# Designs tried in a protein design run: peptides against a protein of PDB entry 6GMG. Part 17

Target 1, 331 residues: chain A of PDB entry 6GMG
Amino acid sequence: DSDDRVTPPAEPLDRMPDPYRPSYGRAETVVNNYIRKWQQVYSHRDGRKQQMTEEQREWLSYGCVGVTWVNSGQYPTNRLAFASFDEDRFKNELKNGRPRSGETRAEFEGRVAKESFDEEKGFQRAREVASVMNRALENAHDESAYLDNLKKELANGNDALRNEDARSPFYSALRNTPSFKERNGGNHDPSRMKAVIYSKHFWSGQDRSSSADKRKYGDPDAFRPAPGTGLVDMSRDRNIPRSPTSPGEGFVNFDYGWFGAQTEADADKTVWTHGNHYHAPNGSLGAMHVYESKFRNWSEGYSDFDRGAYVITFIPKSWNTAPDKVKQGWP

## One batch from the design tools (peptide; aimed at target 1 Y75 D255 N276)

Design b1_p21_2_s1 (made by RFdiffusion4, then SolubleMPNN; from b1_p21_2, 11 letters changed)
Fold by OpenDDE base, seed 2:
Structure b1_p21_2_s1 (fold): chain B 331 residues (1-331), chain A 21 residues (1-21)
Amino acid sequence: as target 1 above (331 residues)
Amino acid sequence: GRPSNPELVNKYGQEAIEKSL
């Protein structure tokens, strides 16, 4: 029950973290210890270490989404999302493949669709776009200059995003970022902002008007990226979990992983930070834990989800929540 | 087992967050 959620207490600014522990190839720690690490490593504003505020601790306490929330500075809107889908593989497998023993047709189709997404290519696309955006942000001191730079960059690369509408999430993302407008943030100066990436795992079968089978096993046609751009229409994502296939079975609605702006070229070496559940130290769920996972661990996801999107947003360059290098665990 | 159990992720978290915002 969400009523058991507790905001983690403040940690002294200079308190060093305890060592993280290995957990299935990940680094794991309790939320309070993550706060300590966050204060030492990620808290800096204009180069000055900051104590995590009560508001930020409250955001963090919400679990997986809380990690992305506290580091991005806003609740995820997921508007600028990218993925990669192999249409040829999907069609071929549907045509020539067969359901496994005991697998229903709907289950087969859902599985084939899930397997037709390429997480690595989706992530790479987001990184590519973020790089273009960062170049466009550089030395752009108003939104008009930023947008002009974007169009030029996209034209030079023959990127299909150049054809997006001016009101699309792609072009409107910066102006819709609260920290861009903040005096201590971007102050309406694009050159003070940088693009960052997080990922969301969610369920495709969210349409309540669709068949029960799609809700149980996935909607093969839902949340596919647009050809050329890789953009995913996230408007129909209402955080509806997978429907149970048996009595008593339950699935969760989403998972979020924070990447930020790491410059590591090898995707497999990138670090993704996420949480398990809301913080309930006195409740049945217990204390929230934070995980720092390599891409392979993050991209595996869970059976609760059949979609992964890589989302671009923006933070002020003065924030250190998205450093070039992220070290897994502590020390 | 898994380090993070999806069943432990608050599936009602979104509603709680929306109410708090």
Scores: peptide ipSAE 0.030, ipTM 0.722, DockQ to the pose 0.378
OpenDDE base, seeds 1, 3, 4, 5: peptide ipSAE 0.026, 0.030, 0.028, 0.026; ipTM 0.663, 0.719, 0.695, 0.675; seeds 1, 3, 4 fail the geometry check

Design b1_p21_2_s2 (made by RFdiffusion4, then SolubleMPNN; from b1_p21_2, 10 letters changed)
Fold by OpenDDE base, seed 3:
Structure b1_p21_2_s2 (fold): chain B 331 residues (1-331), chain A 21 residues (1-21)
Amino acid sequence: as target 1 above (331 residues)
Amino acid sequence: GRPSNPELVNKYGQEAIAKSK
């Protein structure tokens, strides 16, 4: 119910943010204060600081997805998603492990599947692919050149992605990016674009034709990455939340975290920006808050979700929404 | 895939999410 959603008011371009505060091991602030930070740090287009537009403020007001939306320039499509799944661990734990006291078999299998995903390796795979894409973009002045470069890079690394179909999200992602086609964006010049990363947390048990147990405790076979490529088929992700396991229980449909294009080699030191809910200052939910979390805080997730995907998209290099270095909090 | 619906957003507070953790 986004009926109570309100678009945050404009902030003066020169208004400095108030200090962030610690919250759940992360830096936290109200959405209006994030807008102030965004204008000072991330708003630059062609080196010029910009006031967040009404449209951008409206996007941001949608909560966690809004943070990714405003920084990527488009609503997340999640088509180019990566993860890492330890098949051996999964099989071994199912074979040698046993349900905990009071845990059903379905709950046990769902938990084991969730724990068999490696968030760090999934993130690393996305970063690896983004790096390859950025090399392919660097000197390519049309899409054909980009695709040729990409194929060469993948061949050199003996990467299984080289075998993907030409219409695969992997190869079609750039051409399907609106900002790539914009005159003041990429202007159809790949060398003006760069790959960026965000993450989505979601529930595996979304198949309405499956058992109730899978909807409540997870579908162990759903949303696994393809071997070799790490690609996750996200076509079945319909933003359906986990089913309640007890009366009165409810779960959130998804969470999004913005990483961008940070160059920090240590995953644990990377910063992920996300929101709690849509902005409803006059509603029961209250004002939207924005969080800047380290990787461990982000990747830990919540019981609402049993899948984490790391998604690649593109933004113009002229945007500063994905800088090399992100500082947590303010000042 | 089907188009995303921006209205299908995170509708829970951080505290509620934290409690479910």
Scores: peptide ipSAE 0.029, ipTM 0.689, DockQ to the pose 0.065
OpenDDE base, seeds 1, 2, 4, 5: peptide ipSAE 0.027, 0.028, 0.027, 0.027; ipTM 0.690, 0.699, 0.689, 0.684; seed 5 fails the geometry check

Design b1_p21_2_s3 (made by RFdiffusion4, then SolubleMPNN; from b1_p21_2, 12 letters changed)
Fold by OpenDDE base, seed 5:
Structure b1_p21_2_s3 (fold): chain B 331 residues (1-331), chain A 21 residues (1-21)
Amino acid sequence: as target 1 above (331 residues)
Amino acid sequence: GRPKDPELVNKYGQEAIEKSK
C-alpha cells in the first residue's frame, strides 16, 4: 500500500494557492496547493522565494512527517524532546481513583497516565528551552562558544539542564544537525542557526516484551519526562502503533505537527501544520492533504496516541520555514 | 534517504483507509 506513494509535481514559483477550506476548525488543502503556499510564504532562502525541489516534494509526500521533514530539512530524529507530567496527580489518582465501569485496571492506569500529561506545559517547556538556546546561539560563532553560552544561560536560570551530560541530546543536538554543517546553512556558525519546535504524537505501549495490556492500554511508566529538565527519552519510540483491543481495530503509528518558531505568546493561537497520510492520488488513500490547526486542535490528538512530545531542532536563520508569524489558511 | 518505517500514516490516513473499505 505504501508503494502507491507519488511525489507531487512541481508547481510554478509564482503560482498563487487556491483558498484553503475549513475542516473541523482547521484550514485544509490538498498537498499541491500547500506547495504553492509554501513557495509563496516559507520557501525563502536569504529573502528570495524558491521553488520546492523534487527532493523536498518527495519528503513532503510522506504525509504528516513529511511536513515536518520539508520544513526542518531533515527526517525527525526526536532526540531532544520535552513533555510535562504531573507525578502527584498520577499517584493520587492511582491511589484514590477507581476504574470506570467496564474498565480494566490496566486501562485505568493507562488512562490516568495519559491524563497526567499536560500538553500545554510540555509545549511551554520546549519554548522556554528553545528561547534559551536561541540566546546562546545569537553571538556564538563556534560550537564551543555556543555551549559556553548555553551553560551560562542555564546557570543564570538555575535550570536543571545545566547538569546534563555533555553527550546529552541537549548539548549535541546542534552539532548533529545536517544544516548546521552545510555551507549554505549554518556553515558551522551557531549564530546562523535558530531553534525550532515540532510535535510528535505516539503510543507509549511499544515494548513487545511487556504485557499485552500495556500494548493495548498504554504503559504508564513509559516516555515520562525527567524531573526538572522535562527531557523525554525517545530512544524506545519505534513507531509501533497501539495494539488492537478488538478484532479488526487498527491504530496509526504517529502524527507530526510543525510549529517552527512562532512568537505568538498565547499557545492557543499558535498554528500547527501537519498532513493526513502519504500522497497516493492514484491509490485508495487519495491525495495527501495538509492541515493548519490551532494548538487546541493539534494537542487534542487521538485515541491512537497517549503521548505527546515537543521536540527541538535547528534550522538556518536564512530559511523562512519557521517565521515569527504563521497565518492559518489562504488567503 | 527513505524512512525505514513504511507505514507513515496518521489518524486522517487511517480514517481514509477505513472509509475506503
Scores: peptide ipSAE 0.028, ipTM 0.661, DockQ to the pose 0.072
OpenDDE base, seeds 1, 2, 3, 4: peptide ipSAE 0.028, 0.025, 0.027, 0.024; ipTM 0.671, 0.652, 0.619, 0.631

Design b1_p21_2_s4 (made by RFdiffusion4, then SolubleMPNN; from b1_p21_2, 10 letters changed)
Fold by OpenDDE base, seed 5:
Structure b1_p21_2_s4 (fold): chain B 331 residues (1-331), chain A 21 residues (1-21)
Amino acid sequence: as target 1 above (331 residues)
Amino acid sequence: GRPKDPELVNKYNKEAEEKSR
């Protein structure tokens, strides 16, 4: 029960983390120890480390989404999301492929759709766009200048995003970021902000008015990226989990992984930080654990999900929650 | 907003274990 959630206690600012432990190719630790690491590595504001506040610890206690929440400074809105979908592969496989033994047509179509998404290309697209945004931010001291720079960058690259409407999440994302407006954040100065990336795994079959088969096996047409831009309309994502296919089966509604602004060019070497569940040390779920996973471990996902989106948001450059380099584990 | 049904996230440990074997 979500009512068993507990806010982790404060950790002394100078307390060093205990060593992380290997867990299925990941680095794993209990949430309290992650707080210690976070304070040493990620907490810095204007170069000075900070104790994680009670509010931040509360956010973190929500599990996987909590990791993204505490590092991005806001609950994920997921409005500026990217993915890569191979339409030709999808069509070809539907036409020429066959269901596996015992696989229904709906299950087959759902699987084929899932397999037609490329997580690496989706991530690459998000990184590309984030890079463009960062260039546009660098010397822009008001939103108008940022938008002008962004349009110029897109035009120079012949990027389809240049054709997006001014009301698109692509252009409105910065102005809708709370930390951009904060005095100690961006203070309405784009040059004080940087683009960061997180990922969300979720289920495509969330439409309650759709067929039961789509809810069980996926909606092949849902949450596809727009051609050219890679933008995913996330408006229909309501955190509804996959429907059970058998009695007693249950699925998770989402997973979140924090990437930030790592500069590692090799996607496989990037580190993704995520949590297993909300913190319930006195409950059946137990204490929350935090994982630092390589891209392969993150992007593999779970059967609970058939979509992966890579989302861009913004944080102040004064925050160190998205450093250029992330070291997996401790020490 | 708040995450919905966070109790179901516990499933990750099981699946991760199965995939690692």
Scores: peptide ipSAE 0.048, ipTM 0.730, DockQ to the pose 0.048
OpenDDE base, seeds 1, 2, 3, 4: peptide ipSAE 0.026, 0.025, 0.033, 0.025; ipTM 0.654, 0.658, 0.682, 0.658; seed 3 fails the geometry check

## One batch from the design tools (peptide; aimed at target 1 Y62 L285)

Design b1_p22_1 (made by RFdiffusion4)
Pose (drawn by RFdiffusion4):
Structure b1_p22_1 (pose): chain A 331 residues (1-331), chain P 22 residues (1-22)
Amino acid sequence: as target 1 above (331 residues)
Amino acid sequence: SEEDAEKINAKNAEAEAKAEEE
């Protein structure tokens, strides 16, 4: 009867996954089966396949956060985040539009702010920034050389990110990555690391001392990207879900999608990996399923979330959780 | 449903607490 979270059992390293295919842009498989796929194509450490450890299986069983937690080796902090927001469209549609049949002004403002975000450009911005970071750390063997290389290209590229504080989430992203300091990871050598990207969908109205309208319909001024840099201040994100509008209406508080470091230039052809909920096959929600969605399927989102952030973190190059190519389903 | 969302959200909170304890 217990809807308790259980950890999926260990899968032998030779056990191949059951086949599955995408349907209309998304593929899904039970978590036990995804572990088999993950061990075949994502588990490599210096090219050697590995069994998903008990700890990794535990992390994975927590739901959508589990895929990102496993692939990055760290519970997601969302410290370095990017998004795109059309300020002109937002200001124009507020002073020229009107609420639709059955909207409070608070609901109208909340929706317009939501539709003003552009998740393709937001992902594109995180893509170009991560590329600059990777070029900065290619031949840099200490952090100082990495920061010098990073500032040099940003200044020459006239990127507003050059003026970020030395202790900002941007410039401190590499040094604050636990695997960067681990002797078996980056060992304080930026050349042994790689920038990777995952995405978080979440709700904007997370201030518990704010009006109910913002908690039910969103805060338009919340989680907007700074101009020039596109940085999103995630410090006030407390994993608080959207408040219900009627009794019985439940919302999920957030969703994480793993992109990694795919080389595909078509943002619409990129694959994003995420789970539906925590693992509980003996309980109410059932077993966890891992979803592999094309970008547009992922960025479609749900009414639960009115905000999207594309986050950059680092993993060691010796890992294979962010390969150049990600294939939906199996084989 | 609200019950199902609460179950998911509670486990999300547990995952966050576990990570802070580490």
Fold by OpenDDE base, seed 1:
Structure b1_p22_1 (fold): chain B 331 residues (1-331), chain A 22 residues (1-22)
Amino acid sequence: as target 1 above (331 residues)
Amino acid sequence: SEEDAEKINAKNAEAEAKAEEE
């Protein structure tokens, strides 16, 4: 099945994209046309348009993760992840709620846990933290200065993240970013970097030693954010899909959506860029399509997933893959 | 891993097709 993936061909640098297809609050196009848009809008390094390289086209060909990969410059590590979970809602619904007709107890508990996550509050928390990080980066010319600024910002805001260990993904994320170390990237200068956000949808019931019910209906206790910080321990995420509940049923392992660094204050007006599957124009899956979705359409997710995380990473400020404003579709 | 990226099935296209029918 992996043998059907094809790298999209190069597009001329000055080729304008064809119009996107609008559908239910989304804008859709084929991957080759997204490459054309990307070259016109997002490719700029130091203010100059760039042709998407063969390596970047190869990354993009992997589907939803490929969109995040090409725009962030690295394969997603998902280490600095945030979510919001309403524990009181969860406890109340378990106590006072009832399974639906034909719903098992495990299915009911899994559903109630899924519904107890607040995607909007999770996204807001990630944006808040990214803003703090960006202030800490602004005038820091070495990592030590960045970390000192970050600690001061957290102390001023009375943020629980100030109590995180120095080895936490929160403090180590910048130094572990390849583009921070690159000569044409950050060049080890934090002030040349900015925080960006992407989202991952995945399944909670990934423990192979757990009950079959948890693998089918979710693990209500898995991948909850830590109180106060909103940090999610992603160490147990192994890209294992949901187990089938009926014969012939199959689920996808993950979905990724790229937000970047949009400044739109209204979450519902933000644009999320994602792909449907790997590019297989001659295979059963067909050509890869790229979607630009509003937050509501992105955060709704699929039945394949019961968790959403909002992840912070870093890119050079000289890249235009995360502009302040994203326009949906073309023109 | 890059191997994990290859397992993205076409379900997103099917979900969108269903959303267009509703």
Scores: peptide ipSAE 0.029, ipTM 0.675, DockQ to the pose 0.067
OpenDDE base, seeds 2, 3, 4, 5: peptide ipSAE 0.028, 0.026, 0.030, 0.026; ipTM 0.656, 0.653, 0.635, 0.645; seeds 2, 3, 4 fail the geometry check

Design b1_p22_1_s1 (made by RFdiffusion4, then SolubleMPNN; from b1_p22_1, 12 letters changed)
Fold by OpenDDE base, seed 4:
Structure b1_p22_1_s1 (fold): chain B 331 residues (1-331), chain A 22 residues (1-22)
Amino acid sequence: as target 1 above (331 residues)
Amino acid sequence: SAENAQLINDYAKEAEEKAKAL
């Protein structure tokens, strides 16, 4: 019930966090303790610690999306999304594979499609593109210079993204970032911005006009990356959850994980920050918890979701919400 | 937006049980 959501109280700026609890390769804490860690580690603007504002605490209180929201400075738009899909694997498994015992054809096709996505390759593609963008941002003092640099970088790498339309989410993402236009943010200077990454898990079978089977078991053709670019058209993602397959079954609509701009080359060592649910300390759901997971634990996802996307957005370099190194847990 | 708030609230209920199971 949305009415049970509560904004976490303010934490003193100098309050140190309590130790996180390890849980199945994750580090877990209550939202109030995450606010304490955030103030100590991630709150810095121009090198100065900041208390998390009431607005930021309100954003955070929304759960998994709230973690990405507070760290990116905006509600996720998911416009610049990447994934990797093995078309040959998909076709081969559909042709030569067989449904499991008790598995319907639609369930089999949905499962095979899900298994044909490579989360690691999708993440690596997003990191590659973010790196190209960061090079293009460097020393670019206006949007025109950034776009010119970006096109040059893409041409040098023979990247298919060079063929994207100027109005595509790829080229428009920077100009559409509120913090880019803010005086204390980018101030319209691309060189003050950096590319950051978050991930979204969601359901493919969201089309209400499609078959019930697609809504229950997934749409094998939905949310596939474009060949060469890896771009996913997210325009049809309306945060609709998986349809129940049995009476009383329910699924959640999405999950979000924050990566930022970590420089760790080993994907398995990267840390993903995410929340479980909206903060409802007096409700049935209880207090919101924040998790810091390794990539393996994040990328496994849940049965609620059959798609994962890695999304690029931008934050000011003066923010420390996306440091080069993230330490899991506390201390 | 109010719409975003409602969508976010629906996610919150089941994630806790699943997170505990992981």
Scores: peptide ipSAE 0.027, ipTM 0.683, DockQ to the pose 0.068; fails the geometry check
OpenDDE base, seeds 1, 2, 3, 5: peptide ipSAE 0.025, 0.024, 0.026, 0.025; ipTM 0.671, 0.653, 0.689, 0.671; seeds 1, 2, 3, 5 fail the geometry check

Design b1_p22_1_s2 (made by RFdiffusion4, then SolubleMPNN; from b1_p22_1, 12 letters changed)
Fold by OpenDDE base, seed 1:
Structure b1_p22_1_s2 (fold): chain B 331 residues (1-331), chain A 22 residues (1-22)
Amino acid sequence: as target 1 above (331 residues)
Amino acid sequence: SAAAAELINRAAQEAEAEAAAR
């Protein structure tokens, strides 16, 4: 019940975090302790620590999406999303594979489609694009200069994104970022901004007009990346969870993981920050917990989801919510 | 929307995490 959500109380700026706990290869803590860590490590604006505001604490209280929300400064729009899909693998497995014992044809096709996504390649594509964008942002003092730089970089790399329409989320993403327009943010200066990455896990079978089997076992054709660009059309993602396969079964609508702008070249060593549910300390769900997971732990996802997207957005360089290095847990 | 964010449930995630740890 949404009525059980509570905004975590303010934490003193000088309050140090308690130690995180190990949880299935990830570091775990309660949301209040994450606020303490966030204030010590990620809160900096122009090099100065900040107390997490009431508004930011309210955003955070929404769970996994709240972690991405507070660190990106805006509710996720998911418009600039990337993935990698192995079409040859998919076709080959459908042709030469067979359903497992007790597996329906629809379940088999949904599973094969899920397994044909490469989370690591999807993440690498997003990192590649973010790197190109960051080069284009460098020394660009207006949007026109940024767009010119971006087109030049894409042309030099022979990247298919150079063929995207000017109205594409790819080219419009910066201008549509609120913090870019803010006086204390980008102030319309691209060189003050940097590209950052988060990930969303969600269900493919969200079309209510589709078969019940697609809603239960996935839609093999939904949310595939465009060839060459890796762009995923997220317009059909309405946060609809997987349909139950048995009475009483329920699935989560989405999961969000924050990466930011880590420079660690080894994907397996990157840290992803996410939450389990909205903060309901007096409700049935209990207090929100925050996890700092390695890429392996994040990318494995849950049976609730059969799609993973890696999304690019922008934050001011003056924010420390996306540092080059992220340390897992505390201390 | 903010309303959609409130539908995240721990039970499924914990069960999957436990299964993955085995």
Scores: peptide ipSAE 0.028, ipTM 0.679, DockQ to the pose 0.082
OpenDDE base, seeds 2, 3, 4, 5: peptide ipSAE 0.028, 0.026, 0.026, 0.028; ipTM 0.688, 0.665, 0.665, 0.676; seeds 2, 3, 4 fail the geometry check

Design b1_p22_1_s3 (made by RFdiffusion4, then SolubleMPNN; from b1_p22_1, 13 letters changed)
Fold by OpenDDE base, seed 4:
Structure b1_p22_1_s3 (fold): chain B 331 residues (1-331), chain A 22 residues (1-22)
Amino acid sequence: as target 1 above (331 residues)
Amino acid sequence: SAANAELINNYGKEAEQLAKKK
């Protein structure tokens, strides 16, 4: 129940974190201890550490989305999303594959579609695009210069994104970023901004007008990336969870993981920060926990979700919420 | 409110994650 949500209390600026708990390639801690780490490591504005504000603590308290929210500075809009889907694999498996024992046709098709997404290639595509954007941002002191640079970069790489409409989230993402317009942020100077990445896991079968089977087992045709660009139309994502397949079964609406702007070339060594649920220390769910997972742990996802998207947004370079290097856990 | 429910995830995933690793 959302009514049980509590904003974590303020932590002293100089309070050091307690050690994180390591578990199967991830590091875990309670939310108030993450706030301590965040203040020591990620809070810096123009090189000066900051206490997490009440507003930021409130954002964080919303769970997995709260981690992305506090680090990106805005609630995720998910407009500039990328994925990779193997159409040939999907078609071949549908044609030549068979349902497992006890698996319905709808379950089979949903599973095959889920398995046809490549999380690593989706992540790589987002990183590629973020890199192009970062080059375009460099030395661009107005939006026009940024857009011109971006188009040139895309043309040089023969990237299909060059054909996107000017109104596309791809070209409008920067101007629609609140921190870009803030005086202490980008101050309307693209060269003060950098591209960052987060990931969302969600359910494909969200259409209430579709069959019950699609809502229970997935919609094989939903949320596929466009060929060439890798862009996913997220307009139909309304945070609707998977429908129960049996009485008493329930699923979560989404999961978010924060990557930022790590420069680690090996995807398997990248660190993803995420939360388990909203902070309810006096409720049945208990206190919120924050996890720092390696890519393999993050990309595995959960049975609640059959889609993963990698989303690009922007933050000021003066923020340290997306450092080049992220260290897992504490110390 | 219904609006708040759309902004949050409401279950821990530790048990499922551990089950996958064991």
Scores: peptide ipSAE 0.026, ipTM 0.675, DockQ to the pose 0.056
OpenDDE base, seeds 1, 2, 3, 5: peptide ipSAE 0.028, 0.027, 0.026, 0.027; ipTM 0.680, 0.690, 0.681, 0.673; seeds 1, 2, 5 fail the geometry check

Design b1_p22_1_s4 (made by RFdiffusion4, then SolubleMPNN; from b1_p22_1, 13 letters changed)
Fold by OpenDDE base, seed 3:
Structure b1_p22_1_s4 (fold): chain B 331 residues (1-331), chain A 22 residues (1-22)
Amino acid sequence: as target 1 above (331 residues)
Amino acid sequence: SAADAQLINDAGQAAEEKARAL
């Protein structure tokens, strides 16, 4: 129960992490040891390392979302989300494929839809857009200049995002970022901000008015990216987990992975930081663990989820929560 | 594996409400 959640204690600023544990291509550690690493590597504000505050430790304690929360400085809004979906593959598999032995039609359609998403292309699209945004930010000293730069960049690339409404999450994301408005953050200066990426895994079959089969096996039509832009409408994501298909089966509501602003060109070499569950050291779940996974390990996901989205947000350049290079584990 | 991760995540109601307001 959420009532068992505990805020991890403070760690001394100069305490070095213990070695991470290798686990199935991931590096794993307990949350307190991640706090130690975070203070040494990611905590820096204007070049000075910081102790993780009680508020930040509280955010972190919520599990996978807490990792993204503490590093982005805000709870994930998921409004600027990207994915890639192969419509032709989906149609062809539905037409020419057949359910496996024991697979229902609804299960087959849900599976085919899940398999029609390309996580690597979705991630690449988000990186492409983040790069465009970063170029637009670089010399913009007010929001108007940023938006003008962004439109010019999109026009030069013939990107369909240039046709988005001014109220779209794409154009409004910066001004809606709290750290952009903070005096010690962006101070309303776009050039002090940078685009960062995180990912969310979630369930498509969240519509309570839909069939039970869609809730159990996925909604093939839900949370598809818009053609040309790759934008996913996340407004219907309410953190509703997959419905059980058998007695005693249960699914988790979501997973979040933090990428930040790594410059590694090879997607397979990028590192994704995520947590397993909320911190409950005295509860049935136990202590929260933090994982640093390669893209392959992250993008594989779990059976709990049939959608992956790659989300863009912004942080101040003075923060070191999104460095150009992330090292997996410790040391 | 999913079994190793033991994924059970809570966003917190207050945090979710804040996120929706943005």
Scores: peptide ipSAE 0.029, ipTM 0.705, DockQ to the pose 0.299
OpenDDE base, seeds 1, 2, 4, 5: peptide ipSAE 0.025, 0.026, 0.026, 0.025; ipTM 0.687, 0.682, 0.695, 0.670; seed 4 fails the geometry check

